# Peptides against a protein of PDB entry 3NZW, part 218

Target 1, 212 residues: chain A of PDB entry 3NZW
Amino acid sequence: TTTLAFRFQGGIIVAVDSRATAGNWVASQTVKKVIEINPFLLGTMAGGAADCQFWETWLGSQCRLHELREKERISVAAASKILSNLVYQYKGAGLSMGTMICGYTRKEGPTIYYVDSDGTRLKGDIFCVGSGQTFAYGVLDSNYKWDLSVEDALYLGKRSILAAAHRDAYSGGSVNLYHVTEDGWIYHGNHDVGELFWKVKEEEGSFNNVIG
Target 2, 222 residues: chain B of PDB entry 3NZW
Amino acid sequence: QFNPYGDNGGTILGIAGEDFAVLAGDTRNITDYSINSRYEPKVFDCGDNIVMSANGFAADGDALVKRFKNSVKWYHFDHNDKKLSINSAARNIQHLLYGKRFFPYYVHTIIAGLDEDGKGAVYSFDPVGSYEREQCRAGGAAASLIMPFLDNQVNFKNQYEPGTNGKVKKPLKYLSVEEVIKLVRDSFTSATERHIQVGDGLEILIVTKDGVRKEFYELKRD

## One batch from the design tools (peptide; made by RFdiffusion4, then SolubleMPNN)

Design b2_p25_6_s2 (from b2_p25_6, 14 letters changed)
Fold by OpenDDE base, seed 2:
Structure b2_p25_6_s2 (fold): chain B 212 residues (1-212), chain C 222 residues (1-222), chain A 25 residues (1-25)
Amino acid sequence: as target 1 above (212 residues)
Amino acid sequence: as target 2 above (222 residues)
Amino acid sequence: SLEELLERIERLEREAKETLKPWEL
């Protein structure tokens, strides 16, 4: 898996691959590694598929309950804290989760929290999570600027996942791309890695380790 | 060393069509190298146009299917005989599987039916309850032999339009029920030739708006 | 114990057939 999220002047970009594995077996190329908790809040998935899917779905329910009780959307800080508290209760039980809670509230603005099954909870501007994270960081860190245009930021997210999919055997399939703004998240499509690879190679003159 | 799990072999396969879905399984049940039964059905009609199979350790599979069938009954009781949707069924099965996260059911689960729009739906589950809706899925002993074939024949992977120099992919299209049944039969026939845990018989459950139809075909018995 | 359960899960994951292994992301 490779997931990433970063803040920039235009909000948040979230990009993820879609491969699931069972050892050396490619179990799926089409897994949704982003949960749409509400129109303003996303969760990303890395680690055990069932652990992430089950507990992030549960988190969605808790966020909805908060909204119903408090008559306001849950903060990104509070949502991430709920998940962090949960995984901490299961510490040592063998949960495998690496998640990013990404969203926008009027109080917080665009916000990203990293939460993992070790009980770590971090607020930050840039995170890459998964087996391909180092490959994604290599591209992302080299090109990241706060002042990126929305178009450039979307491309950078997509391109970073593509780099990881190319080098990490456990990442691939497609890139799912999101832009989170004050008005909510916008889905920017599913991009097949095979098609995207050849397109990017041609346009950039990159990936010269592969002979066309 | 105590092993609470057995392996009863077999293979299952689900394919979603436009307005139908198919779930198929062989009828061989084995332990090690011994055939326990040549006709032990492992694909079940669970009501509400939902068919289910949990392939792997048969005791776990049977237990899971029984629990799900009971869940369907309770759903009707609680919701004034409302039909359980396939997506709600998938969520329910996730909870059944994940409820045993630390002592999992040793099974690969597939369900098939129609979604709320009347389109074919196949959901597959790992042993601990992650699930995904897909157009096709193979599970069990010969899944590694069949799944690549399904990728090519259902999802048209690695197929390109003639004369495009490999630049234009073959467009996705739904298969007819006849085409799907043919693919299922070919898949199991081929799997039987190469895998000792697959054979004897093939049972296919076809879900349409009119209900569940069953078909049976003989497979090689050696 | 929780430790014993973890060890058991790890063993099961290693010994299981690929199709019966939990999915990893």
Scores: peptide ipSAE 0.423, ipTM 0.802, DockQ to the pose 0.312; fails the geometry check
Fold by OpenDDE base, seed 3:
Structure b2_p25_6_s2 (fold): chain B 212 residues (1-212), chain C 222 residues (1-222), chain A 25 residues (1-25)
Amino acid sequence: as target 1 above (212 residues)
Amino acid sequence: as target 2 above (222 residues)
Amino acid sequence: SLEELLERIERLEREAKETLKPWEL
């Protein structure tokens, strides 16, 4: 898996691959590694598919209960704290989760929290999470700046996942791309890695380790 | 050494069509190298036009299916005989599987039915309850043999339009029920030739708006 | 004992991971 999220002047970019594996077996190339918790809040998935899917879905229910009870959207801080508290209760039980909670509230603005099954909870501007994270960071860090245009930021997110998909055997399938703004998240499509690779190679003159 | 799990072999296969879905399984039940039964159905009509199979350790599979069937009954009781939707069924099964997260059911689960729009639906589950809606899925012993075939024949992976030098992918289209049944039969026939845990019989459950139809075909019995 | 149970669980989890092959992202 490779997931990433970063803040920039235009909000948040979230990009993820779609491969699931079971050992050396490619279990799926079409897994949704982003949960749409609400129109303003996303969760990303890395680690155990069931752990992430189950508990992030549960988180969504808790977020909805908060909205019903408090008559306001849950903060990104509070949502991430709920998840972190939960996984902390299961610490040592063998949960495998590396998640980013990304969203917007009027109070917080665009916000990203990293939460993992070790009990780590971090607020930050840039995170790459998964087996391909170092490959994604290599591209992302080299090209990141706060003042990216929305178009450039979307491309950078997509391109970083592509780099990871190319080098990480456990990443691939497609890139799912999101842009989070004050108006909520916007889905920017599913980009097949096979098609995207050749397009990017041609347009950039990159991936010169591959002849063709 | 104590092993709480067995492996009863077998293979299952789900394919979603436009207005139908198919879930098929062989009828061989095996332990190690001994055939326990040549006709042990593992694909079940669970009511509400939902078909289910949980392939792997048969005891776990049977337990899971029984629990799900019970869940369907309770759902009707609690919701004034409302039909359980396939997506709600998938969520329910996730909870059943994940409820045993630390002592999992040793099964690969597939359900098939129609979604709320009447479109064919197949959901597959890992042993601990992650699930995905897909157009096709193979599970069990010969899944590694069949799944690549399904990728090619259902999802048209690595197929290109003739004369395009690989530049134009074969367009996706729904398969007819006859085409799907043929693919299922070919898949299991081929798998039976190469895998000892697959054979004897093939039971196919076809879900349409009119209900569940069953078809049976003989497989190699060696 | 609790220790024996934990060791058995860990072993079963390792074996299950190898045999059950849950999906990983």
Scores: peptide ipSAE 0.438, ipTM 0.815, DockQ to the pose 0.278; fails the geometry check
Fold by OpenDDE base, seed 5:
Structure b2_p25_6_s2 (fold): chain B 212 residues (1-212), chain C 222 residues (1-222), chain A 25 residues (1-25)
Amino acid sequence: as target 1 above (212 residues)
Amino acid sequence: as target 2 above (222 residues)
Amino acid sequence: SLEELLERIERLEREAKETLKPWEL
């Protein structure tokens, strides 16, 4: 898996691959590694598919309960804290989760929290999470700036996942791309890695290690 | 060393069509090299036009299917005989599987039915309850033999339009029920030739708006 | 003991994961 999220002047970009594996077996190329918790809040998945899918769905229910009780949207800080508290209760039980909670509230602005099954909860501007994270960071860190246009930011997110998909055997399939703003998240499509690779190679003159 | 899990072999296969879905399984039940039964059905009609199979350790599979069938009954009781949707069924099965997260059911689960728009739906589950809706999925002993074939024949992977120099992919389209049944039969006959845990019989459950029908075909009995 | 039971559960979980592999992302 490779997931990433970063803050920029235009909000948040979230990009993820879609491969699931069972050892050496490619279990799926079409897994949705972003859970749409609500129109303003996203969760990303890395680690155990069931652990992430189950508990982030549960988180969605908790977030909805908060809205009903408090008559306001839950903060990204609070949502991430709920998840963090949960996984901490299961510490040592063998949960495997590397999650980013990404959202936009009027109070917080664009916000990203990293939450993992070790109980770590970090607020930050840039995170890459998964087996391909270092490959994604290589591209992302080299090109990141706060003042990116929305178009450039979307491309950078997509391009960073592509780099990871190319080098990490456990990442691939497609890139799912999101832009999060004050008005909520916008899905920016599913980009097949096979097609995207050749397109990017041609347009950039990159990936010269591959002949074609 | 104590192993609470057995492996009863077998293979299952789901394919979604436009207005139908198919879930098929062989009827061989085996332990090690001994055939326990040549006709032990493992694909079940669970009501509400939902068919289910949980392939792997048969005791766990049967337990899971039984629990799901009970869940369907309870759903009707609690919701004034409302039909359980396939997506809700998938969520329910996730909870059944994940409820045993630390002592999982040793099964690969597939369900098939129609979604709320009347379109064919196949959902597959890992042992601990992650799930995905797909057009096709093979599970069990011969899944590694069949799944690549399905990628090619259902999802048209690595197929291109003639005369395009490999630049234009073959367009995705739904298969007819007859085409799907043929693919299922070909898959299982081929798997039977290459895998000792697959054979004897093939039972196919076809879900349409009119309900569930069953078809049975003989497989090699060696 | 509870500890022995927990150890057994952990072992069984590990064995289950090795034989029928959950999906990993």
Scores: peptide ipSAE 0.438, ipTM 0.813, DockQ to the pose 0.282; fails the geometry check
Fold by OpenDDE base, seed 1:
Structure b2_p25_6_s2 (fold): chain B 212 residues (1-212), chain C 222 residues (1-222), chain A 25 residues (1-25)
Amino acid sequence: as target 1 above (212 residues)
Amino acid sequence: as target 2 above (222 residues)
Amino acid sequence: SLEELLERIERLEREAKETLKPWEL
């Protein structure tokens, strides 16, 4: 898996691959690794598919309950804390989760929290999470600027996942791309890695290690 | 060391069509190299136009299917005989599987039916309850032999339009029920030739708006 | 004990992963 999220002047970009594996077996190329918790809040999945899918769905329910009780959307800080508290309860039980909780509230603005099954909870501007994270960071860090246009930021997110999919055997399938703004998240499509690779190679003159 | 899990072999296969879905399984039950039964059905009609199979350790599979059937019954009781949707069934099965997260059911689970729009639906589950809706899925012993074939023949992977130099993919299209049944039969026939845990018989459950139909075909008994 | 239970869980999880592998992302 490779997931990433970063803050920039235009909000948050979230990009993820779609491969699931079972050892050396490619279990799926089409897994949704982003949960849409509410129109303003996203969760990303890395680690155990069932652990992430089950508990982030549960998190969504808790966030909805908060909204109903408090008549206000849950903060990104509070949502991430709920998940963090949950993994603490299961500490040592063998949960495998590497998650990013990304969202926008009027109080916080665009916000990203990293939460993992070790109990780590970090607020930050840039995170890459998964087996391909180092490959994604290589591209993302090299090109990241706060002042990126929305178009450039979307491309950078997509391009970073592509780089990881190319080098990490456990990442691939497609890139799912999101842009989070003050008006909520916008889905920017599913981009097949096979097609995207050749397009990017042609347009950038990159990936010269692969002969066409 | 005591191993609570057995492996009863077998293979299951689900394919979703436009307005139908199929779930198929062989009828061989095996332990190690010994055939326990040549006819032990593992694909079940669970009501509400939902068919289910949980392949792997048969005891776990049977337990899971029974629990799901009971869940359907209780759903009807609690909701004035409302039909359980396939997506709700998938969520329910996730909870059944994940409820045993730390002592999992040793099974690959597939369900098939129609979605709320009447479109064919197949959902597959890992042993601990992650699930995905797919057009096709193979599970069990010969899944590694069949799944690549399904990728090619159902999802048209690695197929391109002639004369395009690999630039234009073969367009996705739904297969007819006859085409799907043929693919299922060919898949199991081929798997039987190459895998000792697959054979004897093939049961295919076909879900349409008119209900569940069952077909049976002989496989090699070697 | 909790420790014994955890050890059992870990063992069972390893065994389960070796035979029917959970999906990993």
Scores: peptide ipSAE 0.437, ipTM 0.813, DockQ to the pose 0.283; fails the geometry check

Design b2_p25_6_s3 (from b2_p25_6, 15 letters changed)
Fold by OpenDDE base, seed 2:
Formats: structure tokens, sequence, C-alpha cells
Structure b2_p25_6_s3 (fold): chain B 212 residues (1-212), chain C 222 residues (1-222), chain A 25 residues (1-25)
């Protein structure tokens, strides 16, 4: 898996691959590693598929309950804290989760929290999570700046996942791309890694380790 | 050493069509290298136009299917005989599986039916309850043999339009029920030739708006 | 006894992953 999220002047970019594995077996190339909790809040998935799906779905329910009780959307801080507290209660039980809770509230603005099954909870501007994270960071860190245009930021997110998909055997399939703004998240499509690779190679003159 | 799990072999596969879905399984049940039964059905009609199979350790599979069938009954009781949707069934099965997260059912589960729009739906589950809706899925012993074939023949992976020099992919299209049945039969016939845990018989459940139809075909018995 | 069982289950799960059972992202 490779997931990433970063803040920039235009909000948040979230990009993820879609491969699931079971050992050396590619279980799926089409897994949705982003949960759309509400129109303003996303969760990303890395680690155990069931752990992530189950608990992030549960988190979605908790977020909805908060909205009903408090008559306002839950904050990104509070949502991430709920998840963090939950996984901490299961510490040592063998849960495997690396998640980013990304969203917008009027109070917080665009916000990213990293939460993992070790109980770590971090607020930050840039995170890459998964087996391919180092490959994604290699591209992302080299090209990141706060003042990216939305177009450039979307491309950078997509391109960083592509780099990881190219080098990490456990990442691949497609890139799912999101842009989060004050108006909510916008889905920017599913991009097949095979097609994207050749397109990017041709346009950039990159990936020269592969002969066309 | 104590091993709480057995492996009863077998293979299952699901394919979703436009307005139908198919779930098929062989009828061989084995332990180690011994055939326990040549006809032990493992694909079940669970009501509400939902078919289910949980392949792997048969005791766990049977237990899971039984629990799901009971869940369907309770759903009807609690919701004034409302039909359980396939997506709700998938969520329910996730909870059944994840409820045993630390002592999982040793099975690969597939369900098939129609979604709320009347389109074919196949959902597959790992042992601990992750799930995905897909156009096709193979599970069990010969899944590694069948799944690449399904990728090629259902999802048209690695197929291109003639004369395009590999630049234009073959367009996705739904397969007819006859085409799907043929693919299922070919898949199991081929799997039987290469895997000792697959054979004897093939049972296919076809879900349409008119209900569940069952077909049976002989496989090699060696 | 429970700890031993849990250890065995963990081992079996690891083996099962290699056999294409639990999915990882």
Amino acid sequence: as target 1 above (212 residues)
Amino acid sequence: as target 2 above (222 residues)
Amino acid sequence: MLEELLKKIAELLAEAKEAGKPWEL
C-alpha cells in the first residue's frame, strides 16, 4: 500500500493506490483505500484490510452520532482522537492500521491527522503511509511547496503514488485521487497505473529504467 | 502441535452479469489427501435472492453460513419482512467474520445477488471480514489458477482491439448468462485437471430477478 | 493454554496470509 495526504494553499490532496495482497498473492487491484466518512472528511487505509475497513466504518458511525447529538460536524481532531483512543484500547491485540484522517471544518480549516495501531496520533502537513511510503516521499518531498496550484498538487499526489507503485511490489492497480477544500472533498478519478505509467513516461521522459 | 483448523479444499467462484449473478462451487470435500465426499454442496441459497459460499475449513464455513441465514431471519423479524439488500448482507457478514477477528473463520467467503438497481453483484470476503464488490472472484484451492483466467475473460485484462498495435484496450461489456456459465464450466474443468482438491461435481447457482436457479455438472472424479 | 492457542492462531494466520487468506493493504 501507498497512501499520501498533504496540505497546500489550495487545501488537501489525498492519493492512494488500490492493491491488496495476501502474502505474495495480489488479492485485488481495485480496493478502495479511502473511506468517505462525510462530505468534508476522509479516512485512508493501510495495514490489515479488515481492521481498517471495520474500524474506519465504525468511526464513520461515531462521527454521524456526533453530528446528530451536537448538531454540528465533528472536528478532524475529534474524529482522529476517537479512532486513536479505540486502537489504543486494542494495543497489543494485533490490530494493523495506518490511517490518515483528512478533512475540513470551519474551526480547523483543512487538517490532516495520522493515526496508527500503535496509538500514535500526529497532526501534520505531509504524510505518506504504507509499504511504498518512502518511494512516495522521494517524489513528494522533492517537488512539494505550499504554493502549488491545484492542478500541480493533484498531479504531484498522483505522480508520487505512481512512483511507489513502480517500485513497491505491494502497491499498484490504480491511483484514487481526492482534493479536499472548504466546500468538501472532490473525487478526481481512478487512474490505472499501467496507462498512467506510459503516459507519464512519455510526457516527462521519466522512468528511464524501463525501455518503451 | 494443536491446529484448530482443517482444510477441506474445494474451489468457488462468483461472476456478476448485467442483470444476474452466478456463484459456483465444486462438490469435492477432502481432508489432507483423502476424499471425504464427492458431493458435498458448499453454495447455498440464503433467501432474499442471496447466495453464499464460505470455502476453506468446512466446519467454519457451515457455521458462518448458518449464522448468516439466522441473521436473515432476524432481519425479517425486526424489519417487517423487508428484503435484505446484498450490500446490507455484505455488511452483516463482515460483522460476523470480524466478531471472530482473533480466532477467525478459516474461510474465503463469496456472496452473489442483485443490487438495489437489479444489477448483478458479487462480494468477496477475507477470513476476518474485509470485503469488496467485484465483477468476479475465485476462492479456495484453485483460486490462483482461475482468477487470472477470469481477469482475462471477464475483465478483458491484457486484451486489445485488433489492428491498434496494443494501444486500444478491448472495451468492457457484460457477458450473457450462457457465456458466464461457459466460463465457469471451463474454469472448473481446467482447475480439476491441475488441482487434486477440485473435482467430482460442479454446482452453479444463478441469481436473477426471478429467483435462484441451480445447475449441476459432472467433473472428473480422479 | 489461552496464550498458547493465541500464538498458534497467529502462526496459522501468518501461514494463511501466504496462502491468500487475510488481505493486507
Scores: peptide ipSAE 0.359, ipTM 0.771, DockQ to the pose 0.290; fails the geometry check
Fold by OpenDDE base, seed 5:
Structure b2_p25_6_s3 (fold): chain B 212 residues (1-212), chain C 222 residues (1-222), chain A 25 residues (1-25)
Amino acid sequence: as target 1 above (212 residues)
Amino acid sequence: as target 2 above (222 residues)
Amino acid sequence: MLEELLKKIAELLAEAKEAGKPWEL
């Protein structure tokens, strides 16, 4: 898996691959590694598929309960804390989760929290999470600027996942791309890695190690 | 060393059509190299036009299916005999599986039915309850032999339009029930030839708006 | 006994991953 999220002047970009594996077996190329918790809040998935899917869905329910009780959307800080507290209760039980909670509230603005099954909870501007994270960071860090246009930021997110999909055997399938703004998240499509690779290679003149 | 799990072999296969879905399984039940039964059905009609199979350790599979059937019963009681939707069934099964996260059911679960729009639906589960809706899925012993074939024949992977130099992919289209049944039969026939844990018989459950139909075919009895 | 069982389950799960059962992201 490779997931990433970063803040920039235009909000948050979230990009993820779609491969699931079971050892050397490619279990699926079409897994949704982003949960749409509400129109303003996203969760990303890395690690155990069931652990992430189950608990992030549970988190969604908790966020909805908060909204019903408080008549206000939950903060990104509070949502991430709920998940962090949950995984902490299971510490040592063998949960495997690397997640980012990304969202926008009027109080917080665009916000990203990293939460993992070790109980780590971090607020930050840039995270890459998964087996391909280092490959994604290589591209993302080299090209990241706060002042990126929305178009350039979307491309950078997509391009970073593509780099990871190319080098990490456990990442691939497609890139799912999101842009989070004050008005909520916008889905920017599913981009097949095979098609995207050749397009990017042609347009950039990159990936010259591949003949074709 | 004590092993709480057995492996009863077998293979299951689900394929979704436009207005139907198919879930098939061989009828061989095996332990190690010994055939326990040549006819032990592992695909079940669970009511509400939902068919289910949990392949792997048969005791776990049977327990899971029984729990799900009970869940369907209780759903009717709680919701004034409302039909359980396939997506709600999938969520329910996730909870059943994940409820044993630290002592999992040693099974690969597939369900098939129709979604709320009347479209064919197949959901597959890992042992701990991750699930995905797919057009096709093979599970069990010969899944690694069958799944690539399904990728090619159902999802038209690595197929291109002739004369396009590989630039135009073959367009996706739904298969007819006859085409799907043929693919299922070919898949299991081929798997039986290459895997000792697959054989004896093939039971196919076909889900349509009119209900569940069962078909049976003989496989090699080696 | 519980520890031994948990260890065995972990081993079985590891084997099952190679058999294409538990999914990892």
Scores: peptide ipSAE 0.345, ipTM 0.757, DockQ to the pose 0.294; fails the geometry check
Fold by OpenDDE base, seed 1:
Structure b2_p25_6_s3 (fold): chain B 212 residues (1-212), chain C 222 residues (1-222), chain A 25 residues (1-25)
Amino acid sequence: as target 1 above (212 residues)
Amino acid sequence: as target 2 above (222 residues)
Amino acid sequence: MLEELLKKIAELLAEAKEAGKPWEL
C-alpha cells in the first residue's frame, strides 16, 4: 500500500493506491483505501484490510454520533483521538493499522492526523503511509510547495503514488485522488496505473528505466 | 505440530452479470490426500436472493453460513420481514468474521445476489472480514489457477481491439448467463485437471429477480 | 498456565493465518 496526504494553500490532497495482497498473491487491484467518514472528513487505510475497514467504519459511526449529540461536526483532532484511543486499547493484540484522518473544520482549518496501531498520533502537513511510503516521499518532498495550485497539487499527489506503484510490489492497481476544501472533499477519479504510467512517461520524459 | 484448522480443499467462483449473479463450487471434500466426500455442497441459498459459500475449513464454513442464515431470520423479525439487501448482508458478514478476529474462521467467503437496482453483485471476504464488491472472484484451492483466467475472460484484462497495436483496450461488457455458465464450467474443468483438491461435481447457483436456480454438472472423479 | 496457553494458541493462529492469509494493504 501507498497512501499520502498533504496540506497546501488550497486545502488537502489525499491520494492512495488500490492493491491488496496476501503474501505474494495480488488479492485485489481495486480496493478502496479511503473511507468517506462525512462530507468534510476522510480516513485512509494501510496495514490489515479488515482492521482498517472495520475500525474506520466504526469511527465513522462514532463521528456521526458526535454530530447527533453535539449538533456540530466532530473536529479532526477529536476524530483522530477516538481512533487513537481505540487502537491503544488493543495494543499488543496484533492490530495492523496505518491511517490518516484528513478533514476541514472551521475551527481547525485543513487538518491531517496520522494514527497507527502502535498508538502513535501525529499532526502534520505531509504524510506518506504504507510499504511504498518512501518512494512516495521521494517524489512528494522533491516537488512540494505550500503555494502549489490545486491542479499542480492534484498532479503531485497522483504522481507520487505512481512512483510508489512503480517501485513497490505491494502497491499498484489505480490511484484514487481526493481534494479536501472548506466546502468538503471532492473525488478526482480513479486512475489506472498502467495507463497513467505511459501517459506520465510520455509527458514528462520520466521513467527512463523502462523502455517504451 | 498441532493445527487447529483443517483444510477441506475445494474451489468456489462468483461472477456478476448485468441482471444476475452466479456462485459456483465443486462438491469435493478432502482432508490431506483422502477424499471425504464426492458430494458435499458448499454453496447455499440463504434466503432473500442471497447465495453464500465459505471455502476452506468446512467446519468453519458451515458455522459461518449457519450464523448468517440465523442473522437473516433475525433481520426479518426485527424489521417486519424486510428483505435484506446484498450490501447489508455484506456488512453483517463482516461483523460475523471480525467478531472472531483473534481466532478467525479459516475460510474465503463469497456471496452473490442482486443489488437494490437489480444489478448482479458479488462480494468477497478475507478470513477476518475485509470485503469488496467485484465482478468476479475465485476462492479456495484452485483460486490461483482460475482468477487469472477470470481477469482475462470477465474483466478482459490484457485484451485489445484488433488493429490498434495494443493501444485500445477491449471494452468492458456484461456477459450473458450462458456465457458465464460456460466460463464457470471451463474454469472448474481446467482446475480439476491440475488440482487434486478440486473435482467430483460442480454446483452452480444462479440468482435472478425470479429467485435462485441450481445447476449440477459432473467433474472428473479421479 | 492460561496465559501460556493463550500465547501458544496465538502463535498457532498466526501460523494458520499465513496459510489463509488476510488481505494486506
Scores: peptide ipSAE 0.360, ipTM 0.760, DockQ to the pose 0.285; fails the geometry check
Fold by OpenDDE base, seed 3:
Structure b2_p25_6_s3 (fold): chain B 212 residues (1-212), chain C 222 residues (1-222), chain A 25 residues (1-25)
Amino acid sequence: as target 1 above (212 residues)
Amino acid sequence: as target 2 above (222 residues)
Amino acid sequence: MLEELLKKIAELLAEAKEAGKPWEL
């Protein structure tokens, strides 16, 4: 898996691959590694598919309960804390989760929290999470700046996942791309890695290690 | 060595069509190299136009299917005989599987039916309850043999339009029920030839708006 | 003895889970 999220002047970009594996077996190329918790809040998935899918779905329910009780959308901080507290209760039980909770509230603005099954909870501007994270960071960090246009930011997110998909055997399939703003998240499509690779190679003159 | 799990072999296969879905399984049940039964059905009509199979350790599979059938029953009691949708069934099965997260059911689960729009639906589950809706899925002993074939024949992977020099992919289209049945039969006949845990009989459950139909075909008995 | 048994069972279950091929992301 490779997931990433970063803040920039235009909000948040979230980009993820779609491969699931079971050892050396490619179980799926089409897994949704982003949960749409509400129109303003996303969760990303890395690690155990069932652990992430189950508990992030549960988190969604908790977020909805908060809205019903408090008559206000839950904060990104509170949502991430709920998940963090949950995984902490299961510390040592063998949960495998590396998640980012990304969203926008009036109180917080665009916000990203990293939460993992070790009990780590971090607020930050840039995270890459998964087996391909270092490959994604290589591209993302080299090209990131706060003043990116929305178009450039979307491309950078997509391009960083592509780099990871190219080098990490456990990442691939497609890139799912999101842009989060004050008006909520916008889905920017599913981009097949095979098609995307050749397009990017042609347009950039990159990936010269592959002879086409 | 202590092992709480067995492996009863077999293979299952789900394919979603436009207005139908199929879930098929062989009828061989084995332990190690011994055939326990040549006709032990592993694909079940669970009501509400939902068919289910949990392939792997048969004791776990049977337990899971039984629990799901009970869940369907209770759903009717609690919701004034409301039909359980296939997506809600998938969520329910996730909870059944994940409820044993630390002592999993040793099975690959597939369900098939129609979604709320009347479109064919197949959901597959890992042993601990992650699930995905797909157009096709193979599970069990010969899944590694069949799944690549399904990628090619259902999803048209690595197929291109003739005369385009590989530049134009074959367009995706739904298969007819006859085409799907043929693919299922070809898949299982081929798998039977190459895998000792697959054979004897093939049972196919076809879900349409009119209900569940069952077809049976002989496989090699060697 | 019970603790040792429980640890052994946990290890075996973990190995069995791996063999059961749970999906990883």
Scores: peptide ipSAE 0.366, ipTM 0.769, DockQ to the pose 0.294; fails the geometry check

